# Peptides against a protein of PDB entry 8OXM: the designs that were tried, part 74

Target 1, 371 residues: chain A of PDB entry 8OXM
Amino acid sequence: FKAEFRLAGGVNLPKIIDCVGSDGKERRQLVKGRDDLRQDAVMQQVFQMCNTLLQRNTETRKRKLTICTYKVVPLSQRSGVLEWCTGTVPIGEFLVNNEDGAHKRYRPNDFSAFQCQKKMMEVQKKSFEEKYEVFMDVCQNFQPVFRYFCMEKFLDPAIWFEKRLAYTRSVATSSIVGYILGLGDRHVQNILINEQSAELVHIDLGVAFEQGKILPTPETVPFRLTRDIVDGMGITGVEGVFRRCCEKTMEVMRNSQETLLTIVEVLLYDPLFDWTMNPLKALYLQQRPEDETELHPTLNADDQECKRNLSDIDQSFNKVAERVLMRLQEKLKGVEEGTVLSVGGQVNLLIQQAIDPKNLSRLFPGWKAWV

## One batch from the design tools (peptide; made by RFdiffusion4, then SolubleMPNN)

Design b1_p12_7_s4 (from b1_p12_7, 7 letters changed)
Fold by OpenDDE base, seed 3:
Structure b1_p12_7_s4 (fold): chain B 371 residues (1-371), chain A 12 residues (1-12)
Amino acid sequence: as target 1 above (371 residues)
Amino acid sequence: DDIIKELESLLK
């Protein structure tokens, strides 16, 4: 290790370290403390397996359909090392940084990101109708700008076109794989974009197997397909390349049903893999910025041995695991709302659910569904 | 072992 480190920022103060490998190459690492990286490590292994399935299929291989992965080495229940995603930026940092965000630069007369968040927080406890009306007002006064990412980074028109296609393919692959695995918490800070490849890197994989649906404010979309995500695809939006890449990804996932079920079954019953949503995690994920002052629960995980009877916990856990496996099997059969759909029908339903402003308006304001 | 101890020392 080099003697010097840098802070990456954020509440947990992760340390960026430079390591010299046995090959004499320098590699940047992110060391996280007070964070359980086991779920990230497991989900990265599942993504690598999905990439293997996509690479074996001729149609998905020709399209270069992959989900971006990073190396995770969990050291303990509270520590680990991540590969530093050099040359990536959170999409939220590019879009809605307070000083230099793309919305402020390209749309200076629109609502600020703060004004949008405030308006949606004011209606958070209101009816779905009131949330929808305010969400539509926010969307009208906060127009998408993510098309400018590729225009800023790729000045050559031929390179720009290829990078916009790489972006669209990355969104399609990660959306379908993420839906199959029930990946949640897809807020604008948990999705990075690579400034050289235009591919997405999904981080913080702590909400999986549809556990986002049991949050205090349930997740109502299968994946992030917000107006800025769509704007990055260019003039065709969700049509053409995106839809075809979703269909080809879904076809490979459905044709790999037995392999996917077997792997997820092993993971769900691994006693070292805690994928279940707990009340403290749910409160942390949907905590209001205004409530930051009082509830730092120091996760002194030591004291709350809630000795719930081991037998009742095990039976409850097994019933949750079985429900997750059944729902995964339904998705891989194309069963949506009790109806068997074709690949094209299933992908169409998922796209419509993800772009529906009624679903988007119901999300937790911290998810920033207007971005 | 030594690498883990070195990394754990960086987290303190």
Scores: peptide ipSAE 0.016, ipTM 0.502, DockQ to the pose 0.031
Fold by OpenDDE base, seed 1:
Structure b1_p12_7_s4 (fold): chain B 371 residues (1-371), chain A 12 residues (1-12)
Amino acid sequence: as target 1 above (371 residues)
Amino acid sequence: DDIIKELESLLK
């Protein structure tokens, strides 16, 4: 390792280190402390398997449908090393950076990202009707700009068109794979875009198997398909390339049901893999910016031996795991709301759910559903 | 082992 490190920012102060491999290649790595990277590592393995399935199918292989992966090496329950995604930027940084974000640059007369967040936080405890009305006002005064990412990065029209297609395919693949694995909505800082490929990299996979539905503010969308995500696809939006790539991805996932169930079953019952949502994790994921000051995690969780009988904990865990497997099986059969749908019908339902302003208005305001 | 110890030393 080089003796120097850089801080990546954020609450856990992850350290960026440069390492020279045995091959003489310099590699940048992110060392995280106070974070359990086991879930990220497991999800990367599942993504690699999904990629293998997508490469075996002629239709998905021809479309180059893949979910981007990165290397994760867990070191302990609270530490690990990640591959630094060189040449990526968080979509949130590109869109809503306070200094030079694309919304500020292209839409200077729109609401600021802060004004949008404030308006949505004010109605957070209000009715769904009040949330919807304020969300629609925010959406009218905060117009999408993510189309400009490809226009800024790719000046050649032929390259621009190809990269916009690569982006659209990446969104489609990650949306469907993410839905199958129950990743739900993704915070705009946890979606990276590659500045060379225009492909998305999903990071911080701490919410999986629909555990976002049991958060204090439950998720209401199957994946992130907000107005800026759609705007990046260009004038066709969710129609044409995106829809067809979702359908072809879903077809491969449904046709690989047995393989996917077997893999997820092994992972859900791995005693080293805690995928369940705990109250502290739920609070951390939906913490308000104003509350950052007082939660010193005095993780003096005294081991109050609440001797909940080991049997009752194990039985509760097994029932949750069984429910996750049953829901995964339903998704892979095309069972939505008790009805068996075709691939096209299921994909259509998921797209409609993901773009519905009523669903988006109900999301946690910290996740910025207007972006 | 040694790499883990080196990385753990960077986290202190």
Scores: peptide ipSAE 0.015, ipTM 0.516, DockQ to the pose 0.031
Fold by OpenDDE base, seed 2:
Structure b1_p12_7_s4 (fold): chain B 371 residues (1-371), chain A 12 residues (1-12)
Amino acid sequence: as target 1 above (371 residues)
Amino acid sequence: DDIIKELESLLK
């Protein structure tokens, strides 16, 4: 390793290190402390399996439908090494950076990101009606700008069009696979965009199997399909390429039901894989300060081994795992709200749920549903 | 082992 490191920012102050490989190549790595990378590593393996299923199908292969993956090496329960995703930026950094964010550059007369956040924080403990009204006011005065990402990065019109299609396909594939796996915590810092490919990289996979629904502020959307995410698709929005790519991804997932259930069953019963939501994790996820600069002392999640009787823990765990598997089976059958839907019907329902301002207004303010 | 200890020392 080189003796010098850089800070990547964020609450956990991850360290960027340069490593010289046995091949003499320098590789950047992100060393995370006070973070359990085991869940990220497991979810990356599941994404690789989903990619294998998508590559076996002729229609999804022709569309190049893939989830971007990265290498994770867990070192301990609280430390690990990530492959540095070179040439990626958080969508939040591009959109809502305080100094040079795309909203400030292209919409200088709109509300600032800080004003939007403040307004939504003021109503956080209010009724759903009051949250909806303030969310609609914020949305009216904070118009989407993510179309400019591809326009800034890709000056050639033919390349621009190809990259916008790559982006739209990446959003579709990750949205459907993320929904099937119940992936949560999809805030604007947990989604990176590749500046060369325009593909998304989903990071921090610590909320899976619908565990976002048991947070103090429950998650109300199946995936992130906010106004900026849609704006990046261009004038057709969710119609055409996005919808068709969602349908083709969902078709492959539904046709792979037995394989996906078997894989997830093995993972849910792996004693080394803690996927369950605990109260400390829930507090950490929904008390995150927005500004990466505030050194909040990491709550040492050390000592509350609540010695619940081992037998009652195991029975409660098994019942949660069974419910997760049942819900996964329902999704893969197209069962939504007790009704069996076609692939097109299921994808349509998920899109409507993801774009509904009533669902978006109920999310935790740190999720930034107006972006 | 030594690499893990070195990386863990960077996290302290």
Scores: peptide ipSAE 0.019, ipTM 0.522, DockQ to the pose 0.034
Fold by OpenDDE base, seed 5:
Structure b1_p12_7_s4 (fold): chain B 371 residues (1-371), chain A 12 residues (1-12)
Amino acid sequence: as target 1 above (371 residues)
Amino acid sequence: DDIIKELESLLK
């Protein structure tokens, strides 16, 4: 390893290290501390399998439908190394960076990202009606700008058009695969965009199997399809390419039901794979920026081994695993709200749920649903 | 093992 490291920023201060491989190639790696990368590693394996299924189907292969993957090496229960996604930027960094975010550059008269967040935090404990009204005011005064990503990065019109299609396909594939797996916590820092391919890379996969629904503020959308995400698709929005790529991805997932169920079953019952949401993780994911001052974790939180009787833990775990498998089976059959839908009907419902301002207004303010 | 210890030492 090189003796020098860089901080990637963020609460956990992950360290970017440069290493020279046995092949003489320099590689950047992200070393995360205070984070369990085992879930990320498992979810990357599931994504690789979904990619294998998508490559076997002629229609998804022709469209190059893939979910982007990265290498994860868990080192301990609280540490690991990730392949640094070289040439990627968090969509949040591009859109809502405090200094030179695209919203500030292209829409200087709109609300600042801070003003939007403040307005939504002020109504966080209010009614759904009050949240919706304030969210609509925020959305009116914070117009999407993500179309400018491809315009800034791809100056040639033919390349620009191809990259906008690659982006749209990547959003579609990751949205449907993410929905099937119940991937949550899709805030703007957990989604990277590749500056060369325009493809999305989903990181921090610690909320899966719909565990986002049991957060203190439950997740109300199947995937991130916010106004900026849609704006990046260009003038067609969710229609045409996006919808067709969602339908073709969903068709492959539904036709692969047995394979997907078998693999998820093995993972859910793996004692090394803790996918369940715990209260501390739930608090961490929805912690207020203002609460960072008091939680110096005094290291003297005794591991109160909650001697939860092994029997009661096991029965509660098995019942959660069974419910996850049942819900996965329903999704793969097209069962939504007790109704069997066609692939097109199911994809349409998911798109409508994901873009609904009523659902978006109910999300945790840290998710930044107005972006 | 040694690489893991080195990486874990960078996290301290």
Scores: peptide ipSAE 0.017, ipTM 0.503, DockQ to the pose 0.035

Design b1_p12_8_s1 (from b1_p12_8, 7 letters changed)
Fold by OpenDDE base, seed 1:
Structure b1_p12_8_s1 (fold): chain B 371 residues (1-371), chain A 12 residues (1-12)
Amino acid sequence: as target 1 above (371 residues)
Amino acid sequence: SKIEAILAELLA
């Protein structure tokens, strides 16, 4: 370990520590305090499993379909060590940074990110119709710019094209795997993009198994596929490479149903893995100002005060776990809204749900569905 | 981990 550390910012003041390995390589580590990294660690293991399944299939292997993972070592319920994702930037930082964000640089006459957020917060408690109208006005005056990420980072046209394909494949893989695991929508600060590979890294995995649907403002999309996410794919958008990569990923997931169910079952019943949404966690996720790039602490509510009979808590937990497993089984069978869909039909439905401005307009304004 | 052990067993 080097004797010096840097602060990464945020309320929890995570410490960036440089370590020299026994191999002589310097590795940057993030030491996080006051945060439970167990959920992140578990989800990284599930991603590694999904990657193993994707590498075994010839069609997904040829397409290099993988979800990016990072090393997590939980040290306690409130501390751990993360591999710092060196050479990554939050997509939110690239897009909507107040000083030099891509929206400000490329669309200086559009609404500011703050104006968009303010307009959507003003209608947060309004009808779905009013939310939709304001969202459409925001979208009209805040045009996507994420195409410029690859154009800025990759000047060679052949490299640019390959990196745009890598990005598109990364979005497809993470979207389908994220849907199967019920990660839902992802805050723009919790999606990192690698400046060298153009692949996405999802961080802060504190919402899984569709627990985003039980937030005070429920999630209405299966994954983040907002206008900027689509713009990064280039002129074909969700068509062609993205759709085909989603279909091939979904095919592997559905064909691995037994393996996925068994693993998720073991996780859901692991007493060390608290995946449930509690009211304090739900409030924390939807009350914080957006500028906090802070990994939301898994507020383990000190379950000390609800002396509900241990039996009633356990029965309620088991019923939630069973419902999660049943819904996972439905997804892996292609059951959507009581109908069995083909892989292509299911992927099409998910894409349509994710890009629907009616669904996007209903998201929590802090998720920035216009970005 | 338990997951890695189960994965090793299911993927063996």
Scores: peptide ipSAE 0.018, ipTM 0.649, DockQ to the pose 0.021
Fold by OpenDDE base, seed 4:
Structure b1_p12_8_s1 (fold): chain B 371 residues (1-371), chain A 12 residues (1-12)
Amino acid sequence: as target 1 above (371 residues)
Amino acid sequence: SKIEAILAELLA
């Protein structure tokens, strides 16, 4: 290891360290303190499994459908080493950076990201109708610009086209895998884009198995498919490549039902996996300042007061695990709202839910559903 | 990990 470190931003002040491997290659590592990386490590293993399933299927292999993974080494319940995603940028930093975000550069007469957030925060406690009206006003005055990412990074037209396809496939794969695993909506700082591959890297996997639905402001979308996410796909939007890649990913997931259920069962019963979000953790996730959107420290409930009997904890745990497995089985059977859907029908429903401005307007304003 | 072992068995 080099003696020097750099601070990454954020409240937990993660340290970027350079290490020389036994191969003589320098590698950057992110050392996080005060953060439980066990859930991230587990979710990366699940993503690797999903990737193996996708590589075994000829149709998904031909499309190069993969969810990007990074190495996570938990060192303790409050520390670990991450592979530093070199050559990645948070999509939020590219889009809505206060100094030189793409929205400000390409749409200087639109609302600022701050004005959009302020307008949506003012209606946060209002009716769904008022939220929808303000969201539509925000969307009208904050037009998508994420198409410019590939245009800026890939000047050769053939490369640009290939990278836009790589992006679209990455969004499709991560959206469907994310839906199956119940990751929900993903904050714009928790989605990195690789500046060389145009593939997405999802970080901070602390909300899984539809735990986002039990937040004080419930998640209303199956995955992030906001206007900028769609704009990055180009003029076809969610149609064509994206839809077909979602369908092929969903087909592989549904055909792998037994394997996925068995793995998730093992994960739910692993005492190293913090899959449970309590109401206080859920409240903390939505009260945390945006500048603090680094990996949420598991609030170790070391607060001694809830001596719930071990038996009541175990019974409550088993019931939640059974419910998670049942809902996962429903998804993998194509059961949506009590109806069995085809792969195409299920994917269509999920896309429509994800792009519905009524669903987007109901999200927590901190998720920036207008981006 | 136990998960890696089970993943390896399920992916074998």
Scores: peptide ipSAE 0.007, ipTM 0.543, DockQ to the pose 0.023
Fold by OpenDDE base, seed 5:
Structure b1_p12_8_s1 (fold): chain B 371 residues (1-371), chain A 12 residues (1-12)
Amino acid sequence: as target 1 above (371 residues)
Amino acid sequence: SKIEAILAELLA
């Protein structure tokens, strides 16, 4: 270990440490404190399984459809080591960095990221109609720029085209796999882009199995397919390559139903895998930047053990786990809102739900649905 | 892990 560390941004101030391996290679590691990395570790194993399923299928293998994974070593319930994704940047850092974000560089006359955030925060407690109107105004004055990522990083036209395809395939694969697993909290800091491959790396996997729907502000989209995400695909947007890669990924997932159900069942009933949303986690995920000052947790240790009978907690847990498994089975059968859909029909519905400005306008402002 | 073993068996 080097004696020096850097702070990564964020509330928990994770420490970036450089480690020399026994192989003499330097590896950057993120040490996260006060967070349970067990969920991330488990979800990475599930992603590796999904990748194996995708590699077995000829159509997905030919397209190199994979979800990018990283190594997670949980050390305790409150600490772990993440392999830092070397050569990646958060899409939020590229797009909406306060200093030199792509929106500011390419669209200097648009609203600032701060103005967009402020406008959406002002209507956060308003009607869905008011949220929609303000979201449309924000979107009109904050035009997508993510196309410029590939243009800046890949100057050769042939390489640029290949990398834009790799990006589009990565979005498609991660969107469908993420939907099947009910992956939430897909804000712009939880999605990294690899500067060499143009592939996405999804981090902070603490909202899974549709637990984002039980947040104080429920998640209303199946995955992140916002205007910048679409803009990165180029002129065809969600049509052509993206749609076909979603369909091929969904075909593999649906054809692997038994495997996926068995694995998720084992995970849901693993007593070491806390996937359930708790009120403190929900508060943390949807904390307002303004409220950072007051939550000094005076953990006054009045552990009033609300001894909720262990039996009632267990029965409530089992009913949630059963509902998650049932919903997973429905997704893998193509059952949406009580209707059986074809792969193409299901993928189309998911795309429409993900791009619907009515759904996007209802998201928590911290999710930055206008980006 | 137990999960890796189940994964390996289901993926065999």
Scores: peptide ipSAE 0.017, ipTM 0.672, DockQ to the pose 0.021; fails the geometry check
Fold by OpenDDE base, seed 3:
Structure b1_p12_8_s1 (fold): chain B 371 residues (1-371), chain A 12 residues (1-12)
Amino acid sequence: as target 1 above (371 residues)
Amino acid sequence: SKIEAILAELLA
């Protein structure tokens, strides 16, 4: 280990450490403290499995359909080492950085990212109709700019075209795999883009198995397919390459039903894998600026009363795990809203749900559905 | 890992 470290920024002040391996190679490591990285580590193994399934299929292999993974080594319940995603940037940092964000650079007369967030926070407790109206006003005055990412990074037209295709394939693969696994909390800081490959890296996998639907403000979209995500695909948007890559990914997932169910079942019943949403985690994910004052952790919950209701807690847990497995089986059979859909029908429904401004307007303002 | 062992059995 080198004696020097750098701060990556953020609330938990993760440390970037350079390590020299026994092979003499320098490797960057991100050391996170106070975070449980076990869920991230498990979900990365599930992504590696999905990649193995995608590489075995000739049609998905030819399309180079993969979900990007990173190495996670959990050291404790509150510490771990991540592979530092060198050459990646959060899509939110590129799009909505207050000083040099692409929206400010390319659309200087649009609403600021702060104005958009303020308008959506003002209606957070309002009706769905009022949220929709304000969301449409925000969207009209905050136009997408993510097409410029590839244009800034890739000056050669042939390279630019290949990278835009790589981006579109990465969005498709991660969207479908993420939907099958029920990944939530897909805000603009939890999605990185690789500046060399144009592929997405999904981080902070702490909301899985549709646990985002039980948040105080429930998640209403199957994956992030917001206007900027679509703008990065170019003029065809969700049509053509994206749709076809979603269909081919979904076909492989559905044809791998038994393997996926068996693996997820083992994970759901692993006592070391806490995937359930708890009230403290829900409060942390959807913390309001006004709620900072009253979270005195009354840590004085006496250890004694928690022992008696273990049987009822275990029964409640088993019922949640069974519901997750049943819903996963439905997805892998193409059962949506009680109807069996073809791969094309299921993918179409998911795309429509993800781009619906009524669904997007209902999301927690911190998710930034207008970006 | 346990997952790799299960995968090896399911993919064999």
Scores: peptide ipSAE 0.017, ipTM 0.662, DockQ to the pose 0.020

